# Designs tried in a protein design run: peptides against a protein of PDB entry 5OK6. Part 49

Target 1, 215 residues: chain A of PDB entry 5OK6
Amino acid sequence: ELPGLDSQWRQIENGESGRERPLRAGESWFLVEKHWYKQWEAYVQGGDQDSSTFPGCINNATLFQDEINWRLKEGLVEGEDYVLLPAAAWHYLVSWYGLEHGQPPIERKVIELPNIQKVEVYPVELLLVRHNDLGKSHTVQFSHTDSIGLVLRTARERFLVEPQEDTRLWAKNSEGSLDRLYDTHITVLDAALETGQLIIMETRKKDGTWPSAQL

## One batch from the design tools (peptide; aimed at target 1 L134)

Design b2_p25_4_s2 (made by RFdiffusion4, then SolubleMPNN; from b2_p25_4, 11 letters changed)
Fold by OpenDDE base, seed 5:
Structure b2_p25_4_s2 (fold): chain B 215 residues (1-215), chain A 25 residues (1-25)
Amino acid sequence: as target 1 above (215 residues)
Amino acid sequence: DPNELPERVAELVPPTPEVLANAAA
């Protein structure tokens, strides 16, 4: 059953638990298509539950580039294309209005950046390859706050690298050259890694030499 | 740049248009 319009407004649009609440690292937030949200605002502010302004079910279709992988369109802007709601508020709206059949929720995590919390709407998608077989890539999502060490471990896992094998990473830059990722403690953000960027895992030879040293 | 791989390693990684297209999609 839909709660009263004023109750809906207070539950969603409050500074303690609603849309205006402070971001906390590790929490889940959800995207809601902006036009739907505006329609909901108009409905609950109108004071008439039987109004023609009823928003219907949440429909985020315009935010997706495809309905196969449910990837977001590039370049979506908060406040223009979507609003962000904390998990509790999202679940209330879904409970009250429903979500369009077959659409997944658009869940994102709050990340801690230097001096700011942000909902990471676009995690970094990296193309992981081996130095000796560039034709076999693994696309993997990482947070901007993930370490290069995690990228390296993930690459090792995806390529089934044995524990005794030594590996290191290189990033292909915009100029087409390769930059070595020496420090595994820095973040994906610190390394300025971007979506679609090629990351090459180099494996040390059995003779103790690196393939790159022979070039 | 001491962090730059030799040009030959850079040559080993021609992004195939397909890999780039799949990454941009």
Scores: peptide ipSAE 0.022, ipTM 0.566, DockQ to the pose 0.081
OpenDDE base, seeds 1, 2, 3, 4: peptide ipSAE 0.016, 0.014, 0.008, 0.014; ipTM 0.514, 0.498, 0.475, 0.503; seeds 1, 3 fail the geometry check

Design b2_p25_4_s3 (made by RFdiffusion4, then SolubleMPNN; from b2_p25_4, 9 letters changed)
Fold by OpenDDE base, seed 4:
Structure b2_p25_4_s3 (fold): chain B 215 residues (1-215), chain A 25 residues (1-25)
Amino acid sequence: as target 1 above (215 residues)
Amino acid sequence: DPNELPERKAELVPPTPEVLAWAAS
């Protein structure tokens, strides 16, 4: 059931629980396409429920670059292309207006950076491979705040590495060489890993030697 | 953009001969 227009505005824009509420690390926020949101604003501010400004179902289609993996287009800007809503506000809007059939919500997490909280709209997408087969990759998204240790653990899990096997990571750099990720405690951000970057997991040999040491 | 992070899309370049040799080991 659609609440009154003023009630809708208060629920979505309320500074305590709405769009303008403080960010908290680990919380889920959702993207709403800007034009739809502006249409909704005009509708609820107009004061006429029967207005021709009714926004219809939420449709984020223009934010997606594909409808298979539902990846976001690159270079989207908050306030220009989309609005961020906390989970509660998003769920209200979906309940009231619906979401375009078959279209998933665009959920993102608040991350804590050294000096600020941000909704991480674009996590880092890494291509994980094994040193002996660069053709078999697992593409995985990581937060900028995730540790290299988590990347390593994720790679081990995806490639079904046994607990007794020793592994380490290398990042392919722009020159086509490999930089070893020695410190597993630094973050993806600190390591300056970028979307599309190849991360190679090296597995230690049974004889205790590393493949890379034999070059 | 307040949500902009210091990242960019990295280009995948061909591996060096050393990398290829290692991958084949």
Scores: peptide ipSAE 0.024, ipTM 0.641, DockQ to the pose 0.564
OpenDDE base, seeds 1, 2, 3, 5: peptide ipSAE 0.035, 0.025, 0.035, 0.027; ipTM 0.688, 0.667, 0.654, 0.644; seeds 1, 2, 3, 5 fail the geometry check

Design b2_p25_4_s4 (made by RFdiffusion4, then SolubleMPNN; from b2_p25_4, 12 letters changed)
Fold by OpenDDE base, seed 2:
Structure b2_p25_4_s4 (fold): chain B 215 residues (1-215), chain A 25 residues (1-25)
Amino acid sequence: as target 1 above (215 residues)
Amino acid sequence: SPDELPERKAIAVPPTPEVLANAAS
């Protein structure tokens, strides 16, 4: 059952727990398509629950570039294309209005950047491969705030690398050459890694030599 | 974009083995 219009507005727009609440690192926020949200605002501000302004089910279809992988369109802008809601507010709206059938929620994380928190709407998707088998890739999503060490650990896990095996990463740059990701303590952002970028995991030989050093 | 991240210079070592460069090309 839908709560009263004023109650809906207070719950979603409340500055302490609603849309305007401070971002906290690690929290989940959700995207809502802007036109739907504006329709909802008009509905609840109109004061008439029986009005023709009823927004219907949440439909984020216009935010997706595909309905197979449910990837977001590039270049979406907060406040123009979508609104960000904290998890509690999102779940309220979904419970009240429903979500379009088969459509997944668009969940994103708050990340900590130097002197600012942001909802990371576009995490980095990297193509992880082994140096000796470039035809077998694992696409993995990372935060810009994730360390290269995490990328390496993730690659090791995906490729079932044994703990005693030594590995390192290379990134294919825009010129088609490879840059060694020497420092594993820097972030994906610091390394300027981008979505779709090829990351090559090199495994050290049993003789203690690197494949790349012998070529 | 509101979701735009600061541009940072990549910290990487350019020298790459030819075989890896060729394989990744």
Scores: peptide ipSAE 0.014, ipTM 0.468, DockQ to the pose 0.183
OpenDDE base, seeds 1, 3, 4, 5: peptide ipSAE 0.290, 0.030, 0.028, 0.014; ipTM 0.763, 0.486, 0.564, 0.426; seeds 1, 3, 4 fail the geometry check

Design b2_p25_5 (made by RFdiffusion4)
Pose (drawn by RFdiffusion4):
Structure b2_p25_5 (pose): chain A 215 residues (1-215), chain P 25 residues (1-25)
Amino acid sequence: as target 1 above (215 residues)
Amino acid sequence: FHHPTRDEFLEQLAESDAFVAETMA
């Protein structure tokens, strides 16, 4: 059952429960298509529960590239294309109005940057492959603030690399050559990695030589 | 575990952009 209009307003807009909730690293926020949010706002501010301004189910279809991979469209601007809600507010709105059938939520996380916290709407999507098959990829989203060491550990897990196997990483650049990702302590941002980039994990041979010594 | 030759690897590397573009479509 729907809460009253003022109750909905307080839950979604205010304090710890709503849009005014402070940004804390690691917390989740969700994207809501702006038109739907504005319609909900007009409805809850209008004083009439029976109004035709009732927004209906949340539908973020215009925010997705397609329904095959459900990727968020690039180039979206907060306040123009979408509004961010904390996880609780999103949960409440979905429980009240529903979410379009078959459509995934768009969940993003708060990250720490040198002097600010922000929701990372566009993390870096990396294609992780082993050197022997550059077409067999695990597509994984990493934060700009994740370390290269995390990228390596993730690639190892995704490919079930055994503990005794030694592995290291390369990145294929836009010129089609390879840049060695030497330092595991730096971040994806420091390494200037971009979405869609191919990250190649090579495995050391049993004799101690590396496949890349052949290049 | 299979380790491709130098030429096999470079061929795959040259052809990998088409795969990347398709995956990212």

Design b2_p25_5_s1 (made by RFdiffusion4, then SolubleMPNN; from b2_p25_5, 15 letters changed)
Fold by OpenDDE base, seed 5:
Structure b2_p25_5_s1 (fold): chain B 215 residues (1-215), chain A 25 residues (1-25)
Amino acid sequence: as target 1 above (215 residues)
Amino acid sequence: MEFLSREEFLEQLKKADEYVKKLMS
């Protein structure tokens, strides 16, 4: 069941509710593989519903690095590898053409940076550990706009730290050394944290001293 | 939370590095 070709074009390619609509912080947008989208454009612009240019089921396979965690390939570029659609437009296309079986949607959020709104295609995936057992980790995704304070609170929650316990964060840098994250009000972006980076939560001792002070 | 000796801490860092390598592969 497909609507008319002109109706499809109007629903997806417009400046009010479609692909060209303004970005709004907090909204969900979705990635669509570029070749499929171009095929769809050709189909609806052709004006022949029975055309052999029918795009078929949406398939974003080429955007994924793996089919286990469904992580995106690195270095994908908007307009070259994929297009971005707002939630309503994405759901229309899925309802009309379907999504490849077993393949999850690629949903991303609009974030507000100091001077621009953008769809955050690559959030930061941090490896959270406790200082007394670095071999047991929690991998957690954060926005570049999230505060270090949120990272700390998340770490405390994941490791079930008691409210009365005092904790702080260290980041392992590229040289293998540890940098203290003193200011919890700066963002992940300000701290220059990257995907895969190890973040160590240190817990204060009962005597009021920090374990790291004795290293 | 127990204090780790420097040797133990360095050993834990090595284990963490191996995990990161696996994650990025």
Scores: peptide ipSAE 0.026, ipTM 0.497, DockQ to the pose 0.647
OpenDDE base, seeds 1, 2, 3, 4: peptide ipSAE 0.021, 0.023, 0.026, 0.025; ipTM 0.490, 0.469, 0.425, 0.581

Design b2_p25_5_s2 (made by RFdiffusion4, then SolubleMPNN; from b2_p25_5, 15 letters changed)
Fold by OpenDDE base, seed 2:
Structure b2_p25_5_s2 (fold): chain B 215 residues (1-215), chain A 25 residues (1-25)
Amino acid sequence: as target 1 above (215 residues)
Amino acid sequence: MKFLSAEEFQAQLAAAPAYVAALMA
């Protein structure tokens, strides 16, 4: 059921709970394709609920680069390609207009960076591998604000490393060499890790030496 | 568990770009 046009506008654009509300770390926000949103704006601002400006169901198709994994296209820009809405506003729109059949919502989290909150539209997908077999990988998504320690723990979990085994991480850099991730307390952002980057988990040998000692 | 030698490690590292590209395609 569609509420009145003015009511729709207030619910979605309300400065306290709508699009303009302050970002809070950890909260979920959703992407809405810009053209659809503009059509909706025109519809509700037009004052005629029966007008030809009815936006139809939400369709974010143009934001996706694939319909298999539903990955976002690279380089999308807020305000140009999409609008960000808080969860409540998104759910209102979905309830009113529906979402295109088969499309998942594009949910993203607010992250806390130094001196700024932002919706992390593009979290980092890392390729995790073991030092002894780079051909067997786990692709895992991380926030830029996640620690290297979390990446390491995640790698240990995915590869079923025993608690008593000692492990450490290496990142393959743009030059093709390996950078050791010494400090596990810094973030993915601090380490300048990027999507698609190969992260190698090295496991210490039983004799106390590291496989990479000769590298 | 088999550990790679330094040479084997580097060899796998050298081959990784193509593999990564394929995985991310």
Scores: peptide ipSAE 0.028, ipTM 0.589, DockQ to the pose 0.758
OpenDDE base, seeds 1, 3, 4, 5: peptide ipSAE 0.019, 0.021, 0.023, 0.025; ipTM 0.576, 0.539, 0.580, 0.577

Design b2_p25_5_s3 (made by RFdiffusion4, then SolubleMPNN; from b2_p25_5, 15 letters changed)
Fold by OpenDDE base, seed 5:
Structure b2_p25_5_s3 (fold): chain B 215 residues (1-215), chain A 25 residues (1-25)
Amino acid sequence: as target 1 above (215 residues)
Amino acid sequence: MKFLSAEEFQEQLAKSDEYVKKLMS
């Protein structure tokens, strides 16, 4: 059964643990479709639990561009298309009202940028391939704050590269050429990597030469 | 930022294929 309307408001909207609380790096936050959330606000503010303003199950369908990979539509705007709730608040709402059948939660992480915390709604999805087998790819999601080193390690893991094998990364740029990712300590953001970008893992030959040495 | 479908990724791969093969072979 639903808790009292005032209790719901206090649990979700308060500035200490609810929607308005400060962002903290590493925390999980969840997207809620804006119209549903406004309906919920109207319901709890109305003071009548049996009113026609009952919001029903949470339904984020309009935020998704597909129901296969459950990718978000491009260009969604906080406060217009969705609201962000901390994990505890999200779980309360799901517990009280339910989530549309078969629909996954939209969970995102707070990341630490140089001067601000931000919920990373759109992490970077990279297309990872090996230089000698472009037909086999792995699409992997990374934070803008992840290092190129992590991208490399992830590529090695996904392609089951042996520890003794030496590897390095190239990124296809917007002009169609390849840029070498020399510094593995910089971030995905620093390297200006973008969703959909092709990342090529090159493996050193047994003779000690690189396939790209002719460049 | 945007999320690409699997098909869009494959399209990008296809556009890159010939060039990459030339460079890396």
Scores: peptide ipSAE 0.023, ipTM 0.614, DockQ to the pose 0.066
OpenDDE base, seeds 1, 2, 3, 4: peptide ipSAE 0.016, 0.021, 0.011, 0.022; ipTM 0.506, 0.522, 0.425, 0.562

Design b2_p25_5_s4 (made by RFdiffusion4, then SolubleMPNN; from b2_p25_5, 15 letters changed)
Fold by OpenDDE base, seed 5:
Structure b2_p25_5_s4 (fold): chain B 215 residues (1-215), chain A 25 residues (1-25)
Amino acid sequence: as target 1 above (215 residues)
Amino acid sequence: MKFLSAEEFQEQLAKSDEYVKQLMS
C-alpha cells in the first residue's frame, strides 16, 4: 500500500535526501520522465489518494530511442524531458508505483569534473576493435572522466590479450584519419573521444615492430 | 552527445574498414 501523500512528498522532494539534495561524486541517480513526475506531484499535492490524478506506473518509454539496447534519445534536457532522483528516492517511487514492465531503470553516475559535479546522462560509447580483425568489435561505455589507460586495459581484457603482449590505441578522427593516443593518463574528455568513435587497439609484432610503423 | 545503435556502429565500422586495413596491414 502507498504511504501517505505528505510522507511521499517528504521522501522524494526534500533537500537533504531527495531530489534537491547536493550531488556527490560516485552516486547513482535515476532519470524519471517529466510528465509522469509532474503527475505524481499533482497527485501528492492534491491530498486525495483516490483522485483521478493517480500517476500509475513509472514509464520512461518516451526517453528511449529503442527498446533493444535501451539507449536514450539524443538531446534530452533536465527539467524539460526528465528529472533526476537519487537512488533512494527512485527506489521509493518504484516501490510505490512500479516501473513499466520490461523497462530498465535509467541509472547514471555523478562524475567529478574540475569545478563541478554532474550527473553524466550521456556516457561515451566507444567501438573497440583490433587492428588485424575489424570484424570483431566491442562496444563499451566509458565515463568522460575515465582515463585512456582504462580504455586500453578494457580493450585488452575484452580481446583477451596476454599480459606479455604490448598494445596501444588509435582513434579514428572526424576527418577519417587515425590519431595516436599517446598519453594514457589523460581522460576520455581530454582526448575528445565521442560516442560511436572507432578505437583501434594495435598489438606489437613478435619481431618488435608495430603494424603501423609506416605511418 | 548521442547514443548510436548497433547498426549505426557497424555502419561506421564498415566505412572505416578499408582505410584502417590499409594503414594497419
Scores: peptide ipSAE 0.024, ipTM 0.599, DockQ to the pose 0.066
OpenDDE base, seeds 1, 2, 3, 4: peptide ipSAE 0.017, 0.021, 0.020, 0.025; ipTM 0.471, 0.569, 0.563, 0.522; seed 4 fails the geometry check

Design b2_p25_6 (made by RFdiffusion4)
Pose (drawn by RFdiffusion4):
Structure b2_p25_6 (pose): chain A 215 residues (1-215), chain P 25 residues (1-25)
Amino acid sequence: as target 1 above (215 residues)
Amino acid sequence: ATEEREEEHEEMVEEAEEMQEKMNE
């Protein structure tokens, strides 16, 4: 059952429960298409529960590239294309109005940058492959703030690399050559990795030689 | 958008075939 209009407003807009909730690293926020949010706002501020301004179910279809991979469209601007809600507010809105059938929520996380916290709406999507098959990829979203060491550990897990196997990473650049990702302590941002980039994990041979020594 | 990205990925893999062959030596 829907809460009253003022109750909905307090839950979604205010304090710890709503949009005013402070940004804390690691917390989840969700994207809501702006038109739907404005319609909900007009409805809850209008004083009439029976109004035709009732927004209906949340539908973020215009925010997705397609329904095959459900990727968020690039180039979206907060306040123009979408509004961010903390996880609790999103949960409440979905429980009240529903979410379009078959459509996934758009969940993003708060990250820490040198002097600010922000929701990382566009993390870096990397294609992780082993050197022997450059077309067999695990597509994984990493934060700009994740380390290259995390990228390597993730690649190892995704490919079920055994503990005794030694592995290291390369990145295929826009010129079609390879840049060695030497330092596991630096971040994806420090390494200047970009979405859609191919990250190649090579495995050391049993004799101790590396496949890349052949290049 | 997905179809175009898949075509670009196939093309990239084809261009890197020689490199893959060398690493498999």

Design b2_p25_6_s1 (made by RFdiffusion4, then SolubleMPNN; from b2_p25_6, 14 letters changed)
Fold by OpenDDE base, seed 5:
Structure b2_p25_6_s1 (fold): chain B 215 residues (1-215), chain A 25 residues (1-25)
Amino acid sequence: as target 1 above (215 residues)
Amino acid sequence: STAEFQKKLEEEVAALAPMQEKMNQ
């Protein structure tokens, strides 16, 4: 059942639980397409429940680059293309208006950066490969705040590397050279890893030598 | 697009083929 228009506005726009609430690390926020949200604002501010300004189901179609993988378009801007809502506010809107059939929610996490909390709309998608079989890749998403150690563990898991096998990572840089990721405690952000960057997992030989030592 | 991403990956992998050959020797 739809609440009164004033109640809807107060639940979604308030500074405690709505759009204006403080970000908290690890919380889920959701993207809402800007035109739909503005239509909803106009509807609830108009004061007429029977108004032709009724927004209908939430439709985020314009935010997606495709309807197969449901990836976001690049270069979307908060306040221009979408608004961010905390989980509670998102779930209210979905319960009141519904979500367009077949569209997934666009859920994102709040991350803690050195001086700011931010909703990470674009996590880093890395291309993981093994040095000895470059033809097999795993694309994996990471937070900018994830450690290189997590990237390494994830690569080991995806390639079913045995616990006794020693492995290390290399990143392909913009010059086409390989930079070794020595420090596994730094973040993806600190390592300046970018979406679409190739990460090579090197496995140590049984003789204790590294394949890269032959280069 | 996913296709452009895949193409970029293929190009990057192809560029590393000489390195792979050397490492597997």
Scores: peptide ipSAE 0.033, ipTM 0.651, DockQ to the pose 0.724
OpenDDE base, seeds 1, 2, 3, 4: peptide ipSAE 0.030, 0.029, 0.021, 0.031; ipTM 0.644, 0.640, 0.599, 0.653; seed 3 fails the geometry check

Design b2_p25_6_s2 (made by RFdiffusion4, then SolubleMPNN; from b2_p25_6, 14 letters changed)
Fold by OpenDDE base, seed 3:
Structure b2_p25_6_s2 (fold): chain B 215 residues (1-215), chain A 25 residues (1-25)
Amino acid sequence: as target 1 above (215 residues)
Amino acid sequence: STAEFEERLRKEVEALKPMQELMNK
């Protein structure tokens, strides 16, 4: 059953788990399509539960570029296209109004950047490949705060590289050349890696030589 | 050489460009 309209407003906007609560690193937040959210605001502010302003179920369809992979459209702007809600507030709204059938929640993480917490709406999607078979890629999402070491470990896992095998990463840059990722302790952000960027994992040969060094 | 390796990779990557473009849309 739907709570009273004032209770809904307090819980979502002004509660300890409300929209305006401080961001905390590692927490999950959820995107809600802006028009739906505004309709909900109008409904709960109207004071009439039987109003024609009832928002219906949450529908984020306009935020997705496709209904197959459920990827977000590029260039979405907070406050214009969507609002961000903490997990508790999102779950309340879903419990009260439902979510459009078959549509996944748009869950994102709070990340810690220098001097700011931010909900990472667009994590970096990298194309991981092996140096000897560039036609077989694994697309993997990484946080901007993830280390290059994590990218390397992930690539090793996806390609079933044995622990005793040495590997290193190259990134294809915008000029079409390859930049070697020497420092595995820097972040994806520090390395300036971008969505759609090709990351090549090179595996050391059994003779102790690198494929790239012999050409 | 590293340059030859990079050139080979560049050519092979160009074949992946359409897929990359689709994933970025």
Scores: peptide ipSAE 0.031, ipTM 0.624, DockQ to the pose 0.049; fails the geometry check
OpenDDE base, seeds 1, 2, 4, 5: peptide ipSAE 0.026, 0.028, 0.030, 0.028; ipTM 0.571, 0.594, 0.604, 0.575; seeds 1, 2, 4, 5 fail the geometry check

Design b2_p25_6_s3 (made by RFdiffusion4, then SolubleMPNN; from b2_p25_6, 13 letters changed)
Fold by OpenDDE base, seed 4:
Structure b2_p25_6_s3 (fold): chain B 215 residues (1-215), chain A 25 residues (1-25)
Amino acid sequence: as target 1 above (215 residues)
Amino acid sequence: STAEREAELKKLVEELKPMEELMNK
């Protein structure tokens, strides 16, 4: 059942799980398309439940670049294209109005950056490959706060690398050369890795030599 | 798009083939 209009407003905007509540690292937040949200605001502020301003079901279609992988469009701006809601607020709106059929929720995580918490709308999508088979890639999303060590572990897992095999990472830079990722303790952000960047996992040979030592 | 990403990956693979061949030695 739809709650009263004032109750909806209080729950979504001013509740303990409202839109303006503090961000907490690791929490899930959801994107809502701005025009729908503004229509909802107008509806609940109007005081008439039978108003022509009824927003209908949540439809985030304009935020997606495709309806196959449900990837977000690039360059979306908070407050202009979408609003961010805590999980509880999102689930309330979905329960009240529904979500467009077949459309997935746009869930994102709060990350902790130096001195700020932020909802990471655009995680870094890396192309993981092996040095000896560049044609087989795994596209994997990482947080900017993830360590290079996590990228390496993820690459090892995706390529089914045995625990006894030694591996290291290289990043293809903008100049087309390879930069070795020596420090596995720095973050994806610190390493300045970008979406679409190729990350090459090199596996040490059984003789103890590295393939790249011959370059 | 997925097609653009595939095209970029293909181009990248072609550019890195000489390096791949060297690393497989």
Scores: peptide ipSAE 0.052, ipTM 0.681, DockQ to the pose 0.776
OpenDDE base, seeds 1, 2, 3, 5: peptide ipSAE 0.027, 0.026, 0.028, 0.031; ipTM 0.608, 0.559, 0.547, 0.642; seed 5 fails the geometry check

Design b2_p25_6_s4 (made by RFdiffusion4, then SolubleMPNN; from b2_p25_6, 13 letters changed)
Fold by OpenDDE base, seed 5:
Structure b2_p25_6_s4 (fold): chain B 215 residues (1-215), chain A 25 residues (1-25)
Amino acid sequence: as target 1 above (215 residues)
Amino acid sequence: STEEFEKELKKLVEELKPMEELMNK
């Protein structure tokens, strides 16, 4: 049974634990499609539980580019296309109304940038490859706040690189040249890495030479 | 194609070679 309409409003819209709560780094927030959320607002504000304004199940279908990989459409705007809810508020709405069958929740993390906290709706998808087998790629998501060192470790793990093998990264830039990622302590944001960018892991030869130095 | 990508990568590596030779000296 649904909670009372005033109780629903207070659980979801309050400034301490609901939609208006402060962002905190590392917390999970969820996207809710804007029209569904507005329908829910109209329902709970109407004061009639039996009204024709009942929103039904949460349906985020319009936010997805595809139903295979469940990628978001590009260029979605907060307040226009979706609203952001903290995990507790999202779980309340899902428990009361349900989520459309087969749709995954759209979970995102709050990230800490130098001067702001924000929900990272679009993490960076990098295309990881090895210098010697370009036909095998791994698409991996990273936060803008993740280090190049994490990208390197992730590439090593995905390609099953042995601990004793020495490896380094190159990024293909927009000019079609390769930039070496020398500093592993900078972030994905500091390195200006973008979604769809090719990242090449080079493995050092047994003779101590780099493949790139011989080409 | 994978062949175009390998050619492009090879070209990129060849273009980087002078820079690596400068940095390894």
Scores: peptide ipSAE 0.026, ipTM 0.598, DockQ to the pose 0.076
OpenDDE base, seeds 1, 2, 3, 4: peptide ipSAE 0.023, 0.134, 0.019, 0.020; ipTM 0.585, 0.725, 0.515, 0.530; seed 2 fails the geometry check

Design b2_p25_7 (made by RFdiffusion4)
Pose (drawn by RFdiffusion4):
Formats: sequence, structure tokens, C-alpha cells
Structure b2_p25_7 (pose): chain A 215 residues (1-215), chain P 25 residues (1-25)
Amino acid sequence: as target 1 above (215 residues)
Amino acid sequence: DPNELPFKRHVDTPPSPEVLAWSQS
């Protein structure tokens, strides 16, 4: 059952429960298509529960590239294309109005940057492959703030690399050559990695030589 | 500004012939 209009307003807009909730690293926020949010706002501010301004189910279809991979469209601007809600507010809105059938929520995280916290709406999607098959990829979203060491550990896990196998990483650049990702302590941002980039994990041979010594 | 994260996408270019030969070896 729907809460009253003022109750909905308080839950979604105010304090710890709503849009005014402070940004804390690691917390989840969700994207809501702006038109739907504005329609909900007009409804809850209108004083009439029976109004035709009732927004209906949340539908973020215009925010997705397609329904095959459900990727968020590039180039979206907060306040123009979408509004961010904390996880609780999103949960409440979905429980009240529903979410379009078959459509996934768009969940993003808060990250820490040198002097600010922000929701990372566009993390870096990396294609992780082993050197022996460059077309067999695990597509994984990493934060700009994740370390290269985390990228390596993730690649190892995704490919079920055994503990005794030694592995290291390369990045294929826009020129089609390879840049060695030497330092595991620096971040994806420091390494200037970009969405869609191919990250190659090579495995050391049993004799101690590396496949890349052949390049 | 280090507090900004503008979106960037990698321009996909096929691997060089040397990289393909190495991968198939």
C-alpha cells in the first residue's frame, strides 16, 4: 500500500533516508530517469493522491544502451538525464510503484577522490583475457580507484588460475600495441585505462620463461 | 582537476600482427 504523499516526500528527499543522505565511500546509489522523478515530484507535491500525475512504475529504459547487455548509456548528466537516490530511497520507490518488468536496477557506488566523494556513475569496464585466447573475455567493471593488483587478482579468479601459476598483465592500447602494467599498487586511473580496453594476462611457462619474451 | 572523472572509452584497434602471432604461439 502506498504511503501518503507527505510521507513519501519525507522518505525520498530528506535526511538519512533520502537524497540529502551524505555521500559515504562504498555506499550504493541508484539512477532514476529524470522525467519519472519529476513526475513523482509533481504527484507528491500536488496534494491529490488520486491525481493523473501518478507516475506509475519506474522505467529507466531511456538510460540503457540496449536490452542485450543493459549498459548505461555514455554521456549522461546528473540532473538532466537522471537523478541519484540512495539505496533505501530506491528500495522504497520500487516497493511503492514497481520497476518495469525485466529491467535491472542501475546501481553505482560512492568513491573517495582526493578532496571529494562522488558517485562513480562510469566505472571502467575492462575485457580480461588470457594470452592464449584473446577473444575469450570476462568483462568486469572496475572503479577508477581500484588497484592494478585488484585487476590481476580478479582476472586470476575469473579464469580459475591455479595458485602455482605466475601471471602478469598487459594493456592493449589504441595503437594496437601492448603496454606493460608493471605496478600493482597504482590505480586504474593512474594507469590511464579506459572502458572497453583489452587487458591480457599472460602465464609464465614451466621453464620460467614468459610468453611475451617472444614478442 | 584530480577530483574529476570524465568518461573515456578505449579506441579499439586490432592487435598488431606481432601480438597475434605471439598469442597463437

